# Peptides against a protein of PDB entry 5EIB, part 86

Target 1, 366 residues: chain A of PDB entry 5EIB
Amino acid sequence: VDLEPGTMDSVRSGPFGQIFRPDNFVFGQSGAGNNWAKGHYTEGAELVDSVLDVVRKESESCDCLQGFQLTHSLGGGTGSGMGTLLISKIREEYPDRIMNTFSVMPSPKVSDTVVEPYNATLSVHQLVENTDETYCIDNEALYDICFRTLKLTTPTYGDLNHLVSATMSGVTTCLRFPGQLNADLRKLAVNMVPFPRLHFFMPGFAPLTSRGSQQYRALTVPELTQQMFDSKNMMAACDPRHGRYLTVAAIFRGRMSMKEVDEQMLNVQNKNSSYFVEWIPNNVKTAVCDIPPRGLKMSATFIGNSTAIQELFKRISEQFTAMFRRKAFLHWYTGEGMDEMEFTEAESNMNDLVSEYQQYQDATAD
Target 2, 366 residues: chain A of PDB entry 5EIB as posed
Amino acid sequence: VDLEPGTMDSVRSGPFGQIFRPDNFVFGQSGAGNNWAKGHYTEGAELVDSVLDVVRKESESCDCLQGFQLTHSLGGGTGSGMGTLLISKIREEYPDRIMNTFSVMPSPKVSDTVVEPYNATLSVHQLVENTDETYSIDNEALYDICFRTLKLTTPTYGDLNHLVSATMSGVTTCLRFPGQLNADLRKLAVNMVPFPRLHFFMPGFAPLTSRGSQQYRALTVPELTQQMFDSKNMMAACDPRHGRYLTVAAIFRGRMSMKEVDEQMLNVQNKNSSYFVEWIPNNVKTAVCDIPPRGLKMSATFIGNSTAIQELFKRISEQFTAMFRRKAFLHWYTGEGMDEMEFTEAESNMNDLVSEYQQYQDATAD

## One batch from the design tools (peptide; made by RFdiffusion4, then SolubleMPNN)

Design b2_p13_6_s3 (from b2_p13_6, 7 letters changed)
Fold by OpenDDE base, seed 5:
Structure b2_p13_6_s3 (fold): chain B 366 residues (1-366), chain A 13 residues (1-13)
Amino acid sequence: as target 1 above (366 residues)
Amino acid sequence: RRRSELAREARRA
């Protein structure tokens, strides 16, 4: 789905374009112009019914519909505005199904789009209310990984999207292969989301290795475990050491000893015990899938529900507030039928979310 | 300068 036709043509001409049904390509002509309001209230609202017709058709063809997975950006107009409109409409029609998102967070390191903090804040407001689980994929973290860890001098969107694809493949492993932990979206939510609003995840992937160092790196369970819990491997730009883990899932892929995995997972928890809440027993879950990712002997994917995610939301909030206090660019949104109150409500709800994470960070066992 | 190249790619995509 896109508000621009060129994106669909790029997908069709791509190496996997033929895996999608032609009738499932729904697109507009005008685009959103990086405006959330165009995505949500005007251009996106004109297209949403055509998308919902496709969603219904595909849902009816499912033997057992678990829920929905949306991949979108929060900095643009289409992914943010129309994406959150779709989430709302799907939730209204399927209130008993899981809503999962892969939400790409904007960063001034990656994009010069000035209004991204507005689009992101308005989107987060919708995600807090209308999703059950959200993977926070932060362009700031992706850029820093590409530059610092992968030693890419000029990271491209192709380089960032490669990390996104590896992460998405990792977190969906349990859904795609039988006999795994979190084998469905609902079980994942039950294990990862102790409080309904606190459903934003920090994903991480190992191994992350520069091309020049690949030949010198051993892939071992201890090294994967250590790297997976390293802040530099987080796809969200926050330090887990500045917060506490509510819940964790670790997904190992490849031929390895389950005993060795369990030993290393216990060791990393004990070493980092101060960074876990003590009042959620057995809050770390581990899965091992014998099927490695393509091109790797083994990998580990991390899913963390951490109170440190508030650093990401604080960054967006600070950028939002800096513009909103001056009413900068608001006329582009109000011209599409939005009220300034919607901005204030979105800011308030995101600040409340930050406060909730802080409260649970500071909570002690009774 | 590097931010401008990513922003140019984002405008062309």
Scores: peptide ipSAE 0.008, ipTM 0.507, DockQ to the pose 0.020
Fold by OpenDDE base, seed 1:
Structure b2_p13_6_s3 (fold): chain B 366 residues (1-366), chain A 13 residues (1-13)
Amino acid sequence: as target 1 above (366 residues)
Amino acid sequence: RRRSELAREARRA
């Protein structure tokens, strides 16, 4: 789905463009112009019914519909505005199904789009209310991984998207292969989301590999475990040491000893016990899939529900507040039928979310 | 300078 036709041609011409049904390409002509309000209230609202018709058709063909997975950006107009409109409409029609998102967080290190803090804040307000699970994929973290860890002097969107694809493949492993922990979206939510609003995940991946970098050294289970819990491997620009893990899932892929995995996972929890809440028993879950990812002998994927994720929301909030105090660019949103009150409500809800994470960070077992 | 390369790639795609 896009509000511009050109994006669909890139998908069709891609290596996997033929796996998608031609009738499932729904697109507009005018685009959103990086404006959330165009995505949500005008251009996106004109297209949403056509998307919902496709969603219904595909849902009816499912033997067992678990829920929905949306991949979108929060900095743009289409992914943010129309994406959150779609989430709302799908939630209304399918209230008993899981809503899962892969949400790409904007960063001024990656994009020069000035209004990204508005689009992100307005989107987060919708995601807090209408999603059950949201993977926070932060363009700042992706850029820093490419530059610092992968030693790419000039990271491209291709380099960032490689990390996104590895992460998405990792976190969906249990959904794609039978007999795993969190084998359905509902079980994942039950294990990962102790409080309904606190459903924003910090993903991570090991080993971190660039396109064309053959890691000649096979990683061991201890090395994978250590790298997976390293703050430098997180796909969200937060330091887990500044917060506490509410819940964790670890997904190992490749031929390895389950016993060795369990031993290393116990060791890393014990070494980092101060960074876990003590009042959620058995809050770390581990899965092992014998099928490695393409091009690797083994990998580990991390899913963290951490109170440190508030650092990401604080960054967006600070950028939002700096612009909103001056009413900068608001006429582009109000001209599409938005009220200034919607901005203040979205800011308030995101600040409440930050306060909730802080409350559970400071909570003791007593 | 670096912001301008990512933004130029996004406009060429």
Scores: peptide ipSAE 0.006, ipTM 0.524, DockQ to the pose 0.019
Fold by OpenDDE base, seed 3:
Structure b2_p13_6_s3 (fold): chain B 366 residues (1-366), chain A 13 residues (1-13)
Amino acid sequence: as target 1 above (366 residues)
Amino acid sequence: RRRSELAREARRA
């Protein structure tokens, strides 16, 4: 789905474009112009019914519909505005199904779009209320991984999207291969989301290795475990050491000893015990799939529900507040029929979310 | 310069 036609042509011409039914390509002509309100109230609202018709048709063809997965950006107008409109409409029609998102957070390191903090804040407001599980994929973190870890001097969107695809493949492993932990979206939610609003995950992937070092790196369970818990491998620009893990899932892929995985996972928890809440028992879950990802002998994917995620929301909030206090660019949103009050409500809800994470960070076992 | 390449890729997409 896009408000521009060119994206659909890129997908259709891609290596997997033929696996999608032609009628499932729904697109507009005008785009959103990086405006959330165009995505949510005007251009996106004109297209949403056509998307919902496709969603219904595909949902009816499912033997067992678990829920929905949306991949979108929060800095743009289409992914943010129309994406959150779609989430709302799907939630209204399928209230008993899991809503899962892969939400790309904007960064001034990656984009010069001035209004991204507005689009992100307005999107987070919708995601807090209408999603069950949100993977926070932060362009800040992706850029830093590409530059610092992968040693890419000039990261491209292709380089960033490669990390996104590896992460998405990792976190969906248990859904795609039978007999795993978190084998469905609801089980994942039960294990990962202790409080309904606190459903924002920091994903991580291992191995991350520069091209020059790939030939010299032995892939071992200890190395994967250590790298997976390293703050530099988080796809969200948060330091887990500045917060506490509420819940963690680790997904190992490849031929390895389950015993060795369990030993290393216990060791990393014990070593980092101060970074876990003590009042959630058995809050770390581990899965092992014997099928490695393409091109690797083994990998590990991390899913963290950490109170450190508030650093991401604080960054967006600070950028939002800096513009909003001057009413900068608001006329582009109000001109699409949006009320200024919705900005204040979205800011408030995101600040409340930050306060909730802080409360649980500071909570002790009674 | 780096921002300009990503911003140029985003405008070509």
Scores: peptide ipSAE 0.015, ipTM 0.557, DockQ to the pose 0.019
Fold by OpenDDE base, seed 2:
Structure b2_p13_6_s3 (fold): chain B 366 residues (1-366), chain A 13 residues (1-13)
Amino acid sequence: as target 1 above (366 residues)
Amino acid sequence: RRRSELAREARRA
């Protein structure tokens, strides 16, 4: 789905374009112009019914529909505005199904789009209310990984998207392959989300590999375990050491000893015990899948529900507030039918979310 | 400079 035809043509002409049904390409002509309001209330609203018709058709063809997975950006107009409209409409029609998102957070390091903090804040407000699970993928973190860890002098969107695809492949492993821990989307939510609003995850991946780095060192289970808990491997620009883990999931892929995995996972928890809440027992889940990812002998994918994620929301809130106090660019949104109150409500809800994370960070076992 | 290259790639897609 896109409000621009060119993106769809790129996907169709791409190496995997033939895996999608032609009828499942739904697109507009005008684009959203990086405006959430165009995505949500005008251009996106004109297209959403055509998308819902496809969603219904594909849902009816499922033997057992677990839920939905949306991949979108929060800095743009289509992914943010139309994406959140689509989430709302799907939630209304399928209230008993899991809504999962891969949400790309905007960063001034990657994009020069001035209104990204508005689009992100308005999107986060919708995600708080209408998703069950949201993987926070921060373009800043992806850029820093590419530059600092992968030693790419000039990271491309291809390099960033490679990290995203590896992470998405990792977190969906238990859904796609038979494993010792057969997780469905609902089981993942039950294990990862102790409080309904606190469903924003910090993903991480090990080993971090770029396209064209042929020298795959065979990592060991201890090295994978250490890397996936390293703040430098987080796909969200938050330091887990500044918060506490509410819940963690680790997904190992490849032929390895389950015993060694359990030992290393216990060791990393014990070494980092101060960074876990004490009042959630058994808050770390581990899965092993014998099928490695393509091109790797083994990998580990991390999913963290950490109170440190508030650093990401605070960053967006600060950028939002700086513009909103001056009413900068608001006329582009109000001209599409938005009220200024929607901005204040979205900011308030995001600040409440930050306060909730802080409350649980400071909570002690009584 | 680096911001401008990623932003140029996004406009070419």
Scores: peptide ipSAE 0.017, ipTM 0.627, DockQ to the pose 0.019

Design b2_p13_6_s4 (from b2_p13_6, 7 letters changed)
Fold by OpenDDE base, seed 5:
Structure b2_p13_6_s4 (fold): chain B 366 residues (1-366), chain A 13 residues (1-13)
Amino acid sequence: as target 1 above (366 residues)
Amino acid sequence: MRASELARAARLA
C-alpha cells in the first residue's frame, strides 16, 4: 500500500514483486507530502476502504488468522498517517486479532524532513492504543550501526534496509519454522508484554561485521550471545544499561548446541542481572532454529522489552516540543482537518508512556 | 512503588 504509485511500481518490478498478488497492490496518486494528516484524514482516508476490502478478502482466505503485521515509517506521511489509520480500522474490525508492527523511527541523521517529529509523535499515540506488539526500528541506531560498526562512511537507505530486513527475518523466525518458542503472535505477546501499554521492543541482530573484518570473525555461540546483548547491536537508539529489561527473547539460528546456548544465556543474564527487573520471573526466553539465515552459518536475534526505550520516546518528544511551541508548520496539519488538541493529546500520551516506563524501572519486588 | 501497585494502576488507567 502506498499513496504514491512509483513505490508500488518499484516493488512490482523488483526481484520479489511476483510474490504479491497484483490485486493486492493498492495505491493513490497524490501522496501524503510527508504530512501525517494527509495520510490519516484526507488522501489516506480516500484509499483506506479499498485497502480494507483487500484485507478482508485475504483474512477470509486464512485457515487460522493470527493477526496482522504492518511495516511502516513514522517519519513520512503515508506510513505514519495512513498506516495508523489502517491499524485503527483493522483493530475495530478484528479486535481479537494481534496487531504487530515494524515501526521505523525517524532520525535527523537520515532525513531532512522537518515535520518528522510531528508524524512520529502522532503515530506513537496511535501505536500505544492500537497495537499489541511494536518493533522499534530506529533510523538513528541503524545509521550509527552502519557508520560505527559496519564502517560505512556514507550509509544509504539500502544499507539501513539491509539491517531492517535481517532484523525482520530474525524476529519472525519462530513464526516461519515449526516447533519454536513464540510460534504465534499471541504467544509472543504473552511472553513479551507484561503490561499492555509497554509493548515497544528493542530488536537486535548478531553478527554485525564490517566487510573488512568478516574473514577474521569466528561465529560462536558465546560471541553471538555477547553481541546480541551489546548496546551497539540494538536497532533502537537506547542503551539497555540505562534501563531494566522487563522481558527478553533470544532467537538463535543455525546448527548449535542447545546446552551451550542455555549456558551462555544464563551467563549473560547473571553478568547483566542489574539490568533486569527482579520481580518478573523467567523473563528471558530462548529459541533455537536449526535453519541459519542465508549467507550465515549462525545468527542471533534479540527482542528486548526494556524501560530504556524511553530514551527513544524522549528524543522524539524533545524534537516535537521544540517545534510545537513555535507552532511551526502546524497549519499544514490543521488545514487537513486536524485540531491542535490532537497534538497535545499525542504529546501527553507519549510523555505518560515515558513516565510509565520510568515507574516500572524504579519498581521493587512485592 | 511496588510492581503489583503499578500493575493495578496500569489496569485502571
Scores: peptide ipSAE 0.120, ipTM 0.838, DockQ to the pose 0.056
Fold by OpenDDE base, seed 3:
Structure b2_p13_6_s4 (fold): chain B 366 residues (1-366), chain A 13 residues (1-13)
Amino acid sequence: as target 1 above (366 residues)
Amino acid sequence: MRASELARAARLA
């Protein structure tokens, strides 16, 4: 789905374009112009019913519908505005199904779009209310990984998207291979989301290795485990050491010893015990899939529900506040039928979310 | 605040 036709042509011409039904390509002619309100109230609203018709058709053809997965950017108008509109409409029609998102967070390091803080804040407000699981994929973190870890001097969107794809492949492993932990979206939610509003995850993927050092790096369970828990490996721009993990899932792929995985996972928890809440029992889950990702002998994917994720939301909030106080570009949004009150409500809800994370961070065992 | 109290508050909200 897109408000621009060119993205559909790119998908169709891609190596996997044929896996999608032609009728499932729903697109507009006029883009959202990086305006959440165009995505949510005007251009996107005109297209949403046609998307919902496709969603219904595909849902009816499913023997056991678990839920929905949306991949979108929160900085642009289509992914943010229309994406969140679609989420709300799907939630209304399918209240008993899991809503999962891969939400790409904007960063000034990657984009010069001035209104991204508005789009992100308005989107987060919707995600708090209408999603069950949100993987926070932060363009800032992706950029930093590309630059610092992968030693890419000038990271491209292609480089960032490679990290996103690896992460998405990793976190969906248990859904694609039967008999694993978190084999369905609901089980994942039960294990990862102890509090309904606190459903924002920091993902990570290992191994991440620069081309120059790849030949010298052993792929071992200890090294994967160490990298997976490294703050520099998080796909969300937050430091886990500044918060506490509520829950963690680790998905290992490849031929490895379950015993070794369990030992290393125990070791990393013990070494980092101060960064876990003590009042959630068995809050670390581990899965092993014998099938490695393409081109790797083994990998590990991290999913963290950490109170440190508030750093991401604080960054967005600060940028939002700096713009909103100046009433910068508000007329672009209000002209599309938005009320200025929606900005303040979104800001408030995001700040409440930050406060909630902090409260749980500071909570003690009974 | 105790975690159980927070958890209870979150369920009531």
Scores: peptide ipSAE 0.117, ipTM 0.829, DockQ to the pose 0.052
Fold by OpenDDE base, seed 1:
Structure b2_p13_6_s4 (fold): chain B 366 residues (1-366), chain A 13 residues (1-13)
Amino acid sequence: as target 1 above (366 residues)
Amino acid sequence: MRASELARAARLA
């Protein structure tokens, strides 16, 4: 789905374009112009029914519909505005299904689009209310990983998208291969989301190695475990050491000893016990899939529900507030039928979310 | 605040 035809032409011409049904390509002509309100109230609203028709058709073809997975950006108008409109409409029609998102957070390091803080804040407001699980894929963190860890001098969207694809493949492993932990979206929610509003995950993928160092790096369970829990490996721009994990899932892929995995996972929890809440028992879950990812002997994928995620939302909130106080570009949104009050409501809800994370961070055992 | 109190508040919201 897109409000621009050019992106869809790129998908069709791509190496996997033929895996999608032609009738499942739904697109507009005008785009959203990086405006959330165009995506949500005007251009996106004109297209949403056509998308819902496809969603219904595909849902009816499912033997057992677990829920929905949306991949979108929060900085652009289509992914943010139309994406959240779709989430709302799907939630209304399928209230008993899981809503999962891969939400790409904007960063000034990656994009010069000045209104991204508005689009992100307005989107987060919708995601808090209408999703059950949201993977926060932060372009800030992806850029930093590419630059610092992968030693890429000038990270490209291709480099960032490579990390995104590896992460998405990792976190969906348990959904794609039988007999794993979190084998369905509902089980994932039960294990990862102890409190309904606190459903924003920090993902990570290991191994991440610079091209120059790949030949010298052994892929071992201890090294994967160490890298996966390293703050520099988080694909959300927050330091887990500044918060506490509510829940964690680790997905190992490849031929390895389950015993060694369990030992290393226990060791990392014990070493980092201060960074876990003590009042959620058995809050770390581990899965091992014998099938490695393409091109690797083994990998580990991290899913963390951490109170440190508030750093990501604080960053967006600070950027939002700096623009909103000046009423910068508001006429672009209000001109599409949006009320200025919705900005204040979205800001308030995101700040409430930050406060909730802090309260749980500071919570004591009974 | 105690975790149980927070958990109760979150269930009531």
Scores: peptide ipSAE 0.174, ipTM 0.867, DockQ to the pose 0.051
Fold by OpenDDE base, seed 2:
Structure b2_p13_6_s4 (fold): chain B 366 residues (1-366), chain A 13 residues (1-13)
Amino acid sequence: as target 1 above (366 residues)
Amino acid sequence: MRASELARAARLA
């Protein structure tokens, strides 16, 4: 789905374009112009029914519909505005299905789009209310990984998207292969989301490999475990040491000893015990899949529900507040039918979310 | 605040 035809043509002409049904390509002509309001109230609203018709058709063909997975950006107008409109409409029609998102957070290191803080804040407001699970894929973190860890002088969208693809492949492993922990979206939610509003995950991946770089030797289970818990391997720009983990899932892929994995996972928890809440028992889950990722002998994917994620929301909130106080570009949104109160409500809800994370961080055992 | 008190508040919201 896109409000511009050119992106759809790129997907269709790409190496995997033929795996999608032609009728499942739904697109507009005018784009959103990086405006959340165009995505949500005007251009996106004109297209949403056509998307919902496709969603219904595909849902009816499912023998066992678990839920929906949306991949979108929060900085643009289409992914943010139309994406959250779609989430709302799907949630209304399928209230008993899991809503899962891969939400790409904007960063001024990656994009010069000045209104991204508005689009992100308005989107997060919708995600808090209408999603069950959100993987926070932060362009800030992706850029820093590419630049600092992968030593890429000028990270490209292709480099960032490689990390996104590896992460998405990792976190969906248990859904795609039989006999795994968290084998469905609902089980994942039960294990990862102890409090409904606190459903934002920080993903991580090891080993971090660039496209065409075979230089990373096969890591051992201890090395994978250590790297997976390293803040430098997190796809969200927050330091887990500044917060506390509510829940963690670790997904190992490749031929390895389950005993060794369990030993290393216990060791890393004990070493980092101060960074876990003590009042959620058995809050770390581990899965091992014998099938490695393509081109790797083994990998580990991390899913963390950490109170440190508030650092990401604080960054967006600070940028939002600095623009909103000046009423910068606000007329672009109000001209599409938005009220200024929607901005204040979205800011308030994000600040409430930050406060909730802090309260749980500071909570003591009974 | 105790974790149980927070958990109760979160269920009521």
Scores: peptide ipSAE 0.144, ipTM 0.851, DockQ to the pose 0.053

